# Peptides against a protein of PDB entry 5ONS: the designs that were tried, part 137

Target 1, 181 residues: chain A of PDB entry 5ONS
Amino acid sequence: MFKKFDEKENVSNCIQLKTSVIKGIKNQLIEQFPGIEPWLNQIMPKKDPVKIVRCHEHIEILTVNGELLFFRQREGPFYPTLRLLHKYPFILPHQQVDKGAIKFVLSGANIMCPGLTSPGAKLYPAAVDTIVAIMAEGKQHALCVGVMKMSAEDIEKVNKGIGIENIHYLNDGLWHMKTYK

## One batch from the design tools (peptide; made by RFdiffusion4, then SolubleMPNN)

Design b2_p25_5_s2 (from b2_p25_5, 8 letters changed)
Fold by OpenDDE base, seed 2:
Order: structure tokens, then C-alpha cells, then sequence
Structure b2_p25_5_s2 (fold): chain B 181 residues (1-181), chain A 25 residues (1-25)
């Protein structure tokens, strides 16, 4: 989603959200990420305005005090930014790739099934379309946010093709954006 | 920043690792 993203070229505008819209978004976030509920007032304090940075390709980035928190495309599901995920790693279920996959993931490549079934990988139960944090062997922090294209069961059984779509990864265009005020 | 250090650590490791095309063929 952000492989060729550049803030200067791909941001269209920024809007401040009305209270009713913010409430709706918060409800959506809780629905998607039930574990975030106790933390949501810390992440999105009521006193702080919530903004959406509108980008090309129908990408919207939810921000509070310039911090990039979540993003979505075409009014689809929200994804946490890696910066937020590093603070709250429990927001997403995890999958772990082996060391060999790191280089490819950081180039924006999708995660292939063998990278999730190898000895250094850890595959956890997850259904198709689940948004997941991609962890790496020997690393503490997620390197990627992805979407399951196959269930964990099918990844193990088929062990071929794209297991997880790479949505957002370290050092992509969103990562480099850092803040937006 | 700490976040930038996280990314840098990953990038350095990635650069040092050999290509493993078997995972992606």
C-alpha cells in the first residue's frame, strides 16, 4: 500500500473530524480490535482533535496530535501503523517469519507460505482476511502489518503461494511520514 | 528515535543476510 508512497506527492488534504464521526470510528476500532478498548482513550484522548489525512488511492490516515495511528483504504478495515503497533503490540494477532524472509518483507514483498512454515517461523491460528502483525525470528518488534490471504491451516497444508499480503512495512512510505500536523 | 532504531536494526540485518529465494519461489 505504501511502497511508492511519498508524503509530498501522495497527501491530498487533512480534515478534522466531528465528534460524531470520531465516536463511530472508535466503535469500529473496538469492534476490529477488542483488546484496544481499555487503551483507546489513551491513544485517542477525548480532548485531542482527531484528523484524517487523505491520500491518493483512497488512503486515509487517522491522526491525533500529529501521530499516525491507523489507516484504511476505500473505507475498508482500519490497520494500525507500525509506530502504534510497537507501542501496543497486542492490537493484532501475530505471525512470525524466519530471518530469511526479513529482507523480502522489507522490500514490500508478500509473505509466502514457506516463510511461515519454516523452522524459524511461527504460525498461529488465524482466518482469512485477519489483519496480523508480522514478527521476525529473533526480533522484538513487528516489521510488517499484513492480511491473511490464506488461513493458518491452509498455509500449513498447501504451503505454496501468498500466505499474507504485505500492507505496511518498516521503512515504507508511511513509516517515513512519521508525523503529520 | 527509538522507532528509527528499530527500523535501522532490521535494515542492517536484512542487508547482512544472504538471499533466500527458496522462501519466495
Amino acid sequence: as target 1 above (181 residues)
Amino acid sequence: SEEDEIAQEYLEEAAALPDNPELYL
Scores: peptide ipSAE 0.479, ipTM 0.858, DockQ to the pose 0.806
Fold by OpenDDE base, seed 3:
Structure b2_p25_5_s2 (fold): chain B 181 residues (1-181), chain A 25 residues (1-25)
Amino acid sequence: as target 1 above (181 residues)
Amino acid sequence: SEEDEIAQEYLEEAAALPDNPELYL
């Protein structure tokens, strides 16, 4: 999603959200990520303005005090930014790739099934279309946010093709944006 | 920053790792 993204070229505008809209978004976030509920007031304090940074290709980034929290495309599901995910790693279920995958993931490549079934990888139960945090062997922090293109069960038994779509990764255009005030 | 250090650590490790296109491309 952000492989060719640049803040200077791909941001269209920024709007401040009304209280009612913010409440709706918070409810949606809790629905998508139930574990976030106890932390949501810390992540999005009621006194702080919430903004949407509108980008090309129908991408929207949710921000509070310039911090990039979540993003979505075409009003689809919200994804946490890696910066937020590093603070709250429990927001997403995890999958782990082996060390060999790191270079390719950081180039924006999708994660193939064998990379999720190899020694050093750890595949956890997850349904197709689940948004997941991609962890790496020997690392504490996620390097990627992805979407299951196959269930964990199918990844194991078929073990061929794209297992997880790479949505956002370290050092992509969104990562480099850091803040937007 | 801590976040920059996280990214830098990954980038340095990635540069040192061998290619494995059969698994990841």
Scores: peptide ipSAE 0.478, ipTM 0.864, DockQ to the pose 0.905
Fold by OpenDDE base, seed 4:
Structure b2_p25_5_s2 (fold): chain B 181 residues (1-181), chain A 25 residues (1-25)
Amino acid sequence: as target 1 above (181 residues)
Amino acid sequence: SEEDEIAQEYLEEAAALPDNPELYL
């Protein structure tokens, strides 16, 4: 989603949200990520304005105090940014790729099934279309936010093709957009 | 920043690691 993203070229405008809209978004975030509920007031304090940075290709980035928290495309589900996910690793269920997959993930490649079933990888139960944090063997922090294109069960059984779609990864265009006020 | 260090460490490790040929199967 952000492989060729540039803040200067791809950001259209920024709008401040009304309180009613913020409440709706918070409810949606809790529905998507139930574990975030106790932390949501810390992530999005009631007294702080919430903004949406509107980008090309129908990308929207949710921000508070300049921090990029979540993003979505075409009013689909919200994804946490890696910067937020590093602070709150439990927001997403995890999958772990082996070391050999790291360089491909960081080039924006989708995660292939063998990279999730090989020694060094860890595959956890997850349904298709689940948004997941991609961890790496030997690393503490997620390197990617992805979407399951197959269930964990099918990844193990088929073990061929795209297991997880790469949505956001370290050093992509969104990552380089550190803050936006 | 600490976040930038996370990204840098990943880049350094990625550069040092061989390709995983199983990714192409």
Scores: peptide ipSAE 0.510, ipTM 0.869, DockQ to the pose 0.730
Fold by OpenDDE base, seed 5:
Structure b2_p25_5_s2 (fold): chain B 181 residues (1-181), chain A 25 residues (1-25)
Amino acid sequence: as target 1 above (181 residues)
Amino acid sequence: SEEDEIAQEYLEEAAALPDNPELYL
């Protein structure tokens, strides 16, 4: 989603949201990520305005005090940014790739099944379309936010093809954006 | 920053790893 993304070229505008809209978004976030509920008030304090940065390709980034928190495309589900996920690693279920996958994930490549079934990888139960945090062997922090394209069960059985779609990864265009006020 | 350190650590490790396109591309 952000492989060729550049803040200077791909941001269209920024809008401040009404209180009612913010309430709706918070409810949606709790629905998507039930574990976030106790933390949502510190992530999005009521006193602080919430903004949406509108980008090309129908991408929207939710921000508070300039921090990039969540993003979505075409009114789809919200994804946490890696910066937020590093602070709250429990927001997403995890999958772990082996060391060999790191180079390719950081180039924007999708995660192939062998990278999830090989020694050093850890594959946890997850259904198709689940948004997941991609961890790496020997690393504490997620390197990627992805979407399951196969169930964990099918990844193990078939063990070929794209297991997880790469949505956002370290050092992509969103990562380099850092803040937006 | 801490976040920059996270990214840099990953980049350094990635650069040191061999290519294995058959498994990951």
Scores: peptide ipSAE 0.504, ipTM 0.869, DockQ to the pose 0.966

Design b2_p25_5_s3 (from b2_p25_5, 10 letters changed)
Fold by OpenDDE base, seed 1:
Structure b2_p25_5_s3 (fold): chain B 181 residues (1-181), chain A 25 residues (1-25)
Amino acid sequence: as target 1 above (181 residues)
Amino acid sequence: SEEDEIAEEFLKEAAALPDNPELYL
């Protein structure tokens, strides 16, 4: 989603959200990520305005105090940014790739099944279309946010093709935004 | 920053790792 993304070229505008819209978004976030509920008051304090940064290709980034929290495309599901996920690693279920997959993930490549079934990888139960945090062998922080293109069961059984779609990764265009006020 | 250090750590390690083409055929 952000492989060729540039803040200067791809951001259109920024809109401050009304209270009712914020309430709706918070409810959606809790529905998508139940474990986030106790933390939402910390992540999105009531005293702080919530903004949407509107980008090209119908991408929207949810921000509070300039911090990039979540993003979505075409009003689909919200994804946490890696910066938020690093603070709250439990927001997403995890999958772990082996060391050999790291360089490919960081180039924006989708995660192939063998990178999830090989020694050093860890594949956890997850349904197709689940948004997941991609961890790496021997690392504490997620390097990627992805979407399961196959169930974990099918990844293990078929063990070829795209297992997880790479949506957002370290050092992509969204990562380089850092903040937006 | 701490976040930049996280990214750099990954990038440095990735650069040092050999290619593993069989994972992506």
Scores: peptide ipSAE 0.325, ipTM 0.822, DockQ to the pose 0.824
Fold by OpenDDE base, seed 5:
Structure b2_p25_5_s3 (fold): chain B 181 residues (1-181), chain A 25 residues (1-25)
Amino acid sequence: as target 1 above (181 residues)
Amino acid sequence: SEEDEIAEEFLKEAAALPDNPELYL
């Protein structure tokens, strides 16, 4: 989603949201990420304005105090930014790739099944279309946010093709967009 | 920054790792 993204070229505008809209978004976030509920008030304090940065390709980035928190495309599900995910690692279920996959993930490649079934990988139960944090062997922080394109069960059985779609990864265009006010 | 350190840790390791194309066939 952000492989060729550039803040200067791909941001269209920024709007401040009404209180009612913010309330709706918070409810959506709790629905998507039930574990976030106790933390949502510190992530999105009531006193702080919430903004949407509108980008090309129907991408929207939710911001508070200039911090990029979540993004979505075409009004689909919200994804946490890696920066937010590093602060709150429990927002997403995890999958772990082996060391050999790191280079490819950081080039924007989708995660193939063998990278999830190899000795250094850890594959956890997850249904297709689940948004997941991609961890790496021997690393503490997520390197990627992805979407399961196969269930964990199918990844293990078939062990061929795209297991997880790479949505956002370290050092992509969104990562380089540190703040936006 | 802390976030920059996280990214650099991964990027350094990625640069040092050999290509493993069979993981992505």
Scores: peptide ipSAE 0.316, ipTM 0.816, DockQ to the pose 0.852
Fold by OpenDDE base, seed 2:
Structure b2_p25_5_s3 (fold): chain B 181 residues (1-181), chain A 25 residues (1-25)
Amino acid sequence: as target 1 above (181 residues)
Amino acid sequence: SEEDEIAEEFLKEAAALPDNPELYL
């Protein structure tokens, strides 16, 4: 989603959200990420304005005090930014790729099944379309936010093709954006 | 920043890793 993203070229505008819209978004976030509920007031304090940075390709980035928190495309599901995920690693279920997959993930490549079934990888139960944090062998922090294109069960059984779609990864265009005020 | 250090750590390691065609698209 952000492989060729550049803030200067791909940001269209920024809008401040009305209270009612913010409430709706918060409810959506809790629905998607139930574990975030106790933390949501910390992440999105009521007193702080919430903004949407509108980007090309119908990408919207939810921001509070300049921090990029979540993003979505075409009013689809919200994804946490890696920066937020690093603070709250429990927001997403995890999958772990082996060491060899790191290089390709950081190039924006989708995650192939063997990278999730090999020694050093850890595959956890997850359904298709689940948004997941991609962890790496021997690393503490997520390197990627992805979407399961196959269930964990099918990844193990088929062990071929794209297991997880790479949505957002370390050092992509969103990562480099850092803040937006 | 700490976040930048996280990215740098990954990037440095990735640069040192051999290519694995089975994992590449």
Scores: peptide ipSAE 0.336, ipTM 0.835, DockQ to the pose 0.811
Fold by OpenDDE base, seed 3:
Structure b2_p25_5_s3 (fold): chain B 181 residues (1-181), chain A 25 residues (1-25)
Amino acid sequence: as target 1 above (181 residues)
Amino acid sequence: SEEDEIAEEFLKEAAALPDNPELYL
């Protein structure tokens, strides 16, 4: 999603959200990520304005005090930014790739099934279309946010093709944006 | 920053790792 993204070229505008809209978004976030509820007031304090940075290709980034928190495309599901996920790693279920996958993931490559079934990888139960944090062998922080293109069961059984789509990764255009005020 | 250090850690390690396209491409 952000492989060719640049803040200078791909940001269109920024809007401040009304209280009612913010409430709706918070409810959506809790629905998607039930575990976030106790933390949502810390992540999005009521006293702080919430903004949406509108980007090309119908990408929207939710921000509070310049921090990039979540993003979505075409009003689809919200994804946490890696910067938020590093602070709250429990927001997403995890999958782990082996060390050999790191280089490819950081190039924006999708994660193939063998990379999720190899020694050093850890595949946890997850349905197709689940948004997941991609962890790496021997690392504490997620390097990627992805979407299951196959169930964990099918990844193990078929072990061929794209297992997880790479949506956002360390050092992509969104990562480099850092803040937006 | 801490976040920059996280990225640097991954990037440095990635540069040192061999390619394995059969698994990931």
Scores: peptide ipSAE 0.349, ipTM 0.837, DockQ to the pose 0.881

Design b2_p25_5_s4 (from b2_p25_5 with D3E D4E L7A D9E T13L E16S)
Fold by OpenDDE base, seed 3:
Structure b2_p25_5_s4 (fold): chain B 181 residues (1-181), chain A 25 residues (1-25)
Amino acid sequence: as target 1 above (181 residues)
Amino acid sequence: SEEEEIAKEYEELAASLPDNPEKYL
């Protein structure tokens, strides 16, 4: 989603949200990520304005005090940014790739099944279309946010093709935004 | 920052690891 993304070229505008809209978004976030509920007031304090940064390709980024929190495309599901996910790693279920996959994930490549079934990888139960945090062997922090393109069961059985779509990764265009005020 | 260090550590690690494109692409 952000492989060719640049803040200067791909951001269209920024809109401050009304309280009612913010409430709706918070409810949606809780539905998507139930474990976030106790933390949501810390992540999105009531006193702080929430903004949407509108980008090309129908991408929207939720921000609070310039911090990039969540993003979505075409009003689809919200994804946490890696910066938020590093603070709250429990927001997403995890999958772990082996060390050999790291280089390719950081180039924006989709995650192939063998990178999830090989020694050093850890594959946890997850349905197709589940948004997941991609962890790496020997590393504490996620390197990528992805979407399961196959179930974990099918990844193990078929062990061929795209297991997880790479949505956002370290040092992509979204990462390099850092903040937006 | 901590976040910048996370990304840097990953990039340094990636640079040190061998390629295996037939498996990962």
Scores: peptide ipSAE 0.631, ipTM 0.924, DockQ to the pose 0.947
Fold by OpenDDE base, seed 4:
Structure b2_p25_5_s4 (fold): chain B 181 residues (1-181), chain A 25 residues (1-25)
Amino acid sequence: as target 1 above (181 residues)
Amino acid sequence: SEEEEIAKEYEELAASLPDNPEKYL
């Protein structure tokens, strides 16, 4: 989603959201990520304005106090940014790739099944279309946010092709934005 | 910052790892 994204060229505008819209978004975030509920008031304090940065390709980034928190495309599901996910690693279910996959994930490549079934990887139960945090062998922090393109069961059985779509990764265009005020 | 250090450590690790395109592409 952000492989060739540049803030200077791909951001269209930024709007401040009304209270009713913010309430709706918070409810949606709790529905998508139930574990976030106790933390949502510190992530999105009631007194702080919530903004959406509108980008090309129908991308929207949710921000509070300049921090990039979540993003979506075409009004689909919200994804946490890696910066938020590093603070709250429990927001998403995890999958772990082996060390050899790291280089390719950081180039924006989709995650192939062998990178999830090989020694050093850890594959956890997950359905198709589940948004997941991609962890790496020997590393504490997620390197990627992805979407399951196969169930964990099918990844193990078929063990070829795209297991997880790479949505957002370290040092992509979204990562390089850092903040937006 | 801590976040930039995380990214840097990953890039350094990636640079140290061999290519295996048959498995990962």
Scores: peptide ipSAE 0.632, ipTM 0.925, DockQ to the pose 0.954
Fold by OpenDDE base, seed 2:
Structure b2_p25_5_s4 (fold): chain B 181 residues (1-181), chain A 25 residues (1-25)
Amino acid sequence: as target 1 above (181 residues)
Amino acid sequence: SEEEEIAKEYEELAASLPDNPEKYL
């Protein structure tokens, strides 16, 4: 989603959200990520305005105090930014790629099944379309946010093709935005 | 920052790893 993304070229505008819209978004976030509920007032304090940075390709980035928290495309599901995910790693279920996959994930490549089934990888139960944090062998922090294109069961069984779609990765265009006020 | 160090460490690691795309592409 952000492989060719540049803040200067791909941001259209920024809008401050109304209270009712914020409430709806918070409810959606809790629905998507039930574990976030106790933390949501810390992540999105009521006193702080919530903004949407509107980008090309129908991408919207949810921000509070300039921090990039979540993003979505075409009013689809919200994804946490890696910056937020590093603070709250439990927001997403995890998958772990082997060390060799790191280089390709960081190039924006989708995660192929062998990178999830090989020694050093760890594959956890997850259904198709689940948004997941991609961890790496020997690393503490997620390197990528992805979407399961196959179930964990099918990844193990078929072990061929795209297991997880790469949505957001370290040092992509979203990562380089850092903040937006 | 800590976040930038995370990214840097990953990039350095990636640069040091073998290039075997047949498995990962």
Scores: peptide ipSAE 0.629, ipTM 0.923, DockQ to the pose 0.960
Fold by OpenDDE base, seed 5:
Structure b2_p25_5_s4 (fold): chain B 181 residues (1-181), chain A 25 residues (1-25)
Amino acid sequence: as target 1 above (181 residues)
Amino acid sequence: SEEEEIAKEYEELAASLPDNPEKYL
């Protein structure tokens, strides 16, 4: 989603949300990520304005005090940014790639099944279309946010093709955006 | 920052790893 993204070229505008809209978004976030509810007032304090940065390709980024928290495309599901996910690693279920996959994930490549079934990888139960945090062998922090293109069961059985779609990764265009006020 | 250090460590690690496109692409 952000492989060719640049803040200067791909941001269109920024809007400050009304209180009622913020409440709606908070409810959506709790529905998607039930475990976030106790933390949501810390992530999005009531006193702080919430903004949406509108980008090309129908991408929207939710921000508070310039911090990039969540993003979505075409009014689909919200994804946490890696910066938020590093603070709250429980927001997403995890998958772990082996060490050799790291180089390709950081190039924006989709995650192929062998990178999830090889020694050093850890594959956890997950259905198709589940948004997941991609961890790496020997590393504490997620390197990528992805979407399951196959179930964990099918990844193990088929062990060929795209297991997880790469949505957002370290040092992509969204990562380099850092903040937006 | 801590976040930039995370990204840097990953990039350094990636640069040290061999290319295995047949498996990962």
Scores: peptide ipSAE 0.633, ipTM 0.924, DockQ to the pose 0.968

Design b2_p25_6_s1 (from b2_p25_6, 9 letters changed)
Fold by OpenDDE base, seed 4:
Structure b2_p25_6_s1 (fold): chain B 181 residues (1-181), chain A 25 residues (1-25)
Amino acid sequence: as target 1 above (181 residues)
Amino acid sequence: MEEELERAKELAKETYTDEEIEAEY
């Protein structure tokens, strides 16, 4: 989603949200990420304005005090940014790729099934379309936010093709955006 | 907030080398 993303070229505008809209978004976030509820007031303090940065390709980035928190495309599900996920790693269920897959994921490649079934990888139960944090063997922090394109069960059985779609990864255009005020 | 951003950068550096992050394949 952000492989060719550049703040100067791909941001269209920024809108401050109404209180009622913020409340709705918070409810959506709790629905998607139940574990975030106790932390949501810390992540999105009531006193702080919430803004949406509108980008090309119908991408929206949710920001508070310039911090990039979540993003979505075409009013679909929200994804946490890697920067937020590093602070709150429990927001997403995890999958772990082996060491060999790291360089490919960091180039924006989708995660292939063998990278999730090989020694050093860890595959956890997850349905298709589940948003997941991609961890790596021997690494502490997520390198990617992805979406299951196959169930964990099918990844194990078929063990061929794209298991997880790479949505956001370390050092992509969103990562380099850092802040937006 | 700026401190938290820097913290996130440091966490990434602790986990991944610059060479790994910049790798293109």
Scores: peptide ipSAE 0.035, ipTM 0.586, DockQ to the pose 0.071
Fold by OpenDDE base, seed 3:
Structure b2_p25_6_s1 (fold): chain B 181 residues (1-181), chain A 25 residues (1-25)
Amino acid sequence: as target 1 above (181 residues)
Amino acid sequence: MEEELERAKELAKETYTDEEIEAEY
């Protein structure tokens, strides 16, 4: 989603959200990520304005105090940014790729099934379309936010093709955006 | 909850900079 993204070229505008819209977004975030509920007032304090940065290709980034928190495309589900996920790693279920898959993930490639079933990988139960944090063998911080294209069960059984779609990865355009006020 | 908060704070301090990402990966 952000492989060719540049803040100077791909950001269209920024709007401050109304209270009613913020309430709706918070409810959606709790629905998508139940574990975030106790932390939501810390992540999005009531006293702080919430903004949406509108980008090309129908991408929207949710920001508070310049911090990039979540993003979505075409009003689909929200994804946490890696910067938020590094602070709150529990808001997504995890999957772990082997060491050999790291270079491919950081090039923006989708995650193939063998990278999730090999020694050094850890595959946890997850349904299709689940948003997941991609961890790597020997690394503490997530290197990617992805979407399950196959269930964990099917990844193990079929062990061929795209297991997880790469949505946002370390050192992509969103990562380099860092802050926006 | 408090233990998770402390861990989150520690991880936030350890969040990679651009330079750190380039060095580590």
Scores: peptide ipSAE 0.028, ipTM 0.582, DockQ to the pose 0.306
Fold by OpenDDE base, seed 2:
Structure b2_p25_6_s1 (fold): chain B 181 residues (1-181), chain A 25 residues (1-25)
Amino acid sequence: as target 1 above (181 residues)
Amino acid sequence: MEEELERAKELAKETYTDEEIEAEY
């Protein structure tokens, strides 16, 4: 989603959200990520304005105090930014790729099934379309936010093709967009 | 909540440095 993203070229505008919209978004976030509920007031304090940075290709980035928290495309599901995920690793269920897959993930490549079933990888139960944090062998922070394109069960059985779609990865355009005020 | 915070801290011990990101794997 952000492989060719550049803040200077791909940001259209930034709007401050009204209270009713914020409430709706918070409810959606809790629905998507139930474990975030106790932390939501810390992540999005009531006293702080919530903004959406509108980008090209219908991408919206939710920000508070300039921090990029979540993003979505075409009003679809919200994804946490890696920066937020690093602070709150439990927001997403995890999958772990092997060491060899790291360079491909960091190039924006989708995660292939063998990278999730090989030695050094760890595959956890997850349904199709689950938003997941991609961990790496030997690393403690997620390197990617992805979406399961196959269930974990099918990844193990088929072990071929795209297991997880790469949505956001370390050093992509969103990562380099550190803050926006 | 406290347990989750501790878990978060434990999982967040290592950051990807610029050197690590640019490294050849």
Scores: peptide ipSAE 0.036, ipTM 0.571, DockQ to the pose 0.322
Fold by OpenDDE base, seed 1:
Structure b2_p25_6_s1 (fold): chain B 181 residues (1-181), chain A 25 residues (1-25)
Amino acid sequence: as target 1 above (181 residues)
Amino acid sequence: MEEELERAKELAKETYTDEEIEAEY
């Protein structure tokens, strides 16, 4: 989603959200990520304005105090940014790739099944379309936010093709955006 | 709930800087 993203070229505008809209978004976030509920007031304090940075390709980034928190495309599901995920790693279920897959993930490549089934990888139960945090063997922080394109069961059984779609990764355009006020 | 909250707090971390990313990846 952000492989070719550049803040100066791809940001269109920024709007401050009304209270009612914020409430709706918070409810949606809790529905998508139930574990975030106890933390949501810390992540999005009531007294702080919530903004949407509107980008090309129908991308929207939810921000509070300049921090990029979540993003979505075409009003689809919200994804946490890696920067938020690093602070709250439990927001998403995890999958772990082996060391050999790291360089490919960081180039924006989708995650192939062998990188999830090999020694050093860890594959946990997850259905198709589940948004997941991609961890790496021997690394502490998530390097990617992805979407399961096969179930964990099918990844293990078939062990061929794209297991997880790469949505947002370290050093992509969103990562380099860092803040937006 | 309290135990889960404390466990979650232990997992919370600062994000990598660009320099740290280059060092590890």
Scores: peptide ipSAE 0.027, ipTM 0.554, DockQ to the pose 0.441

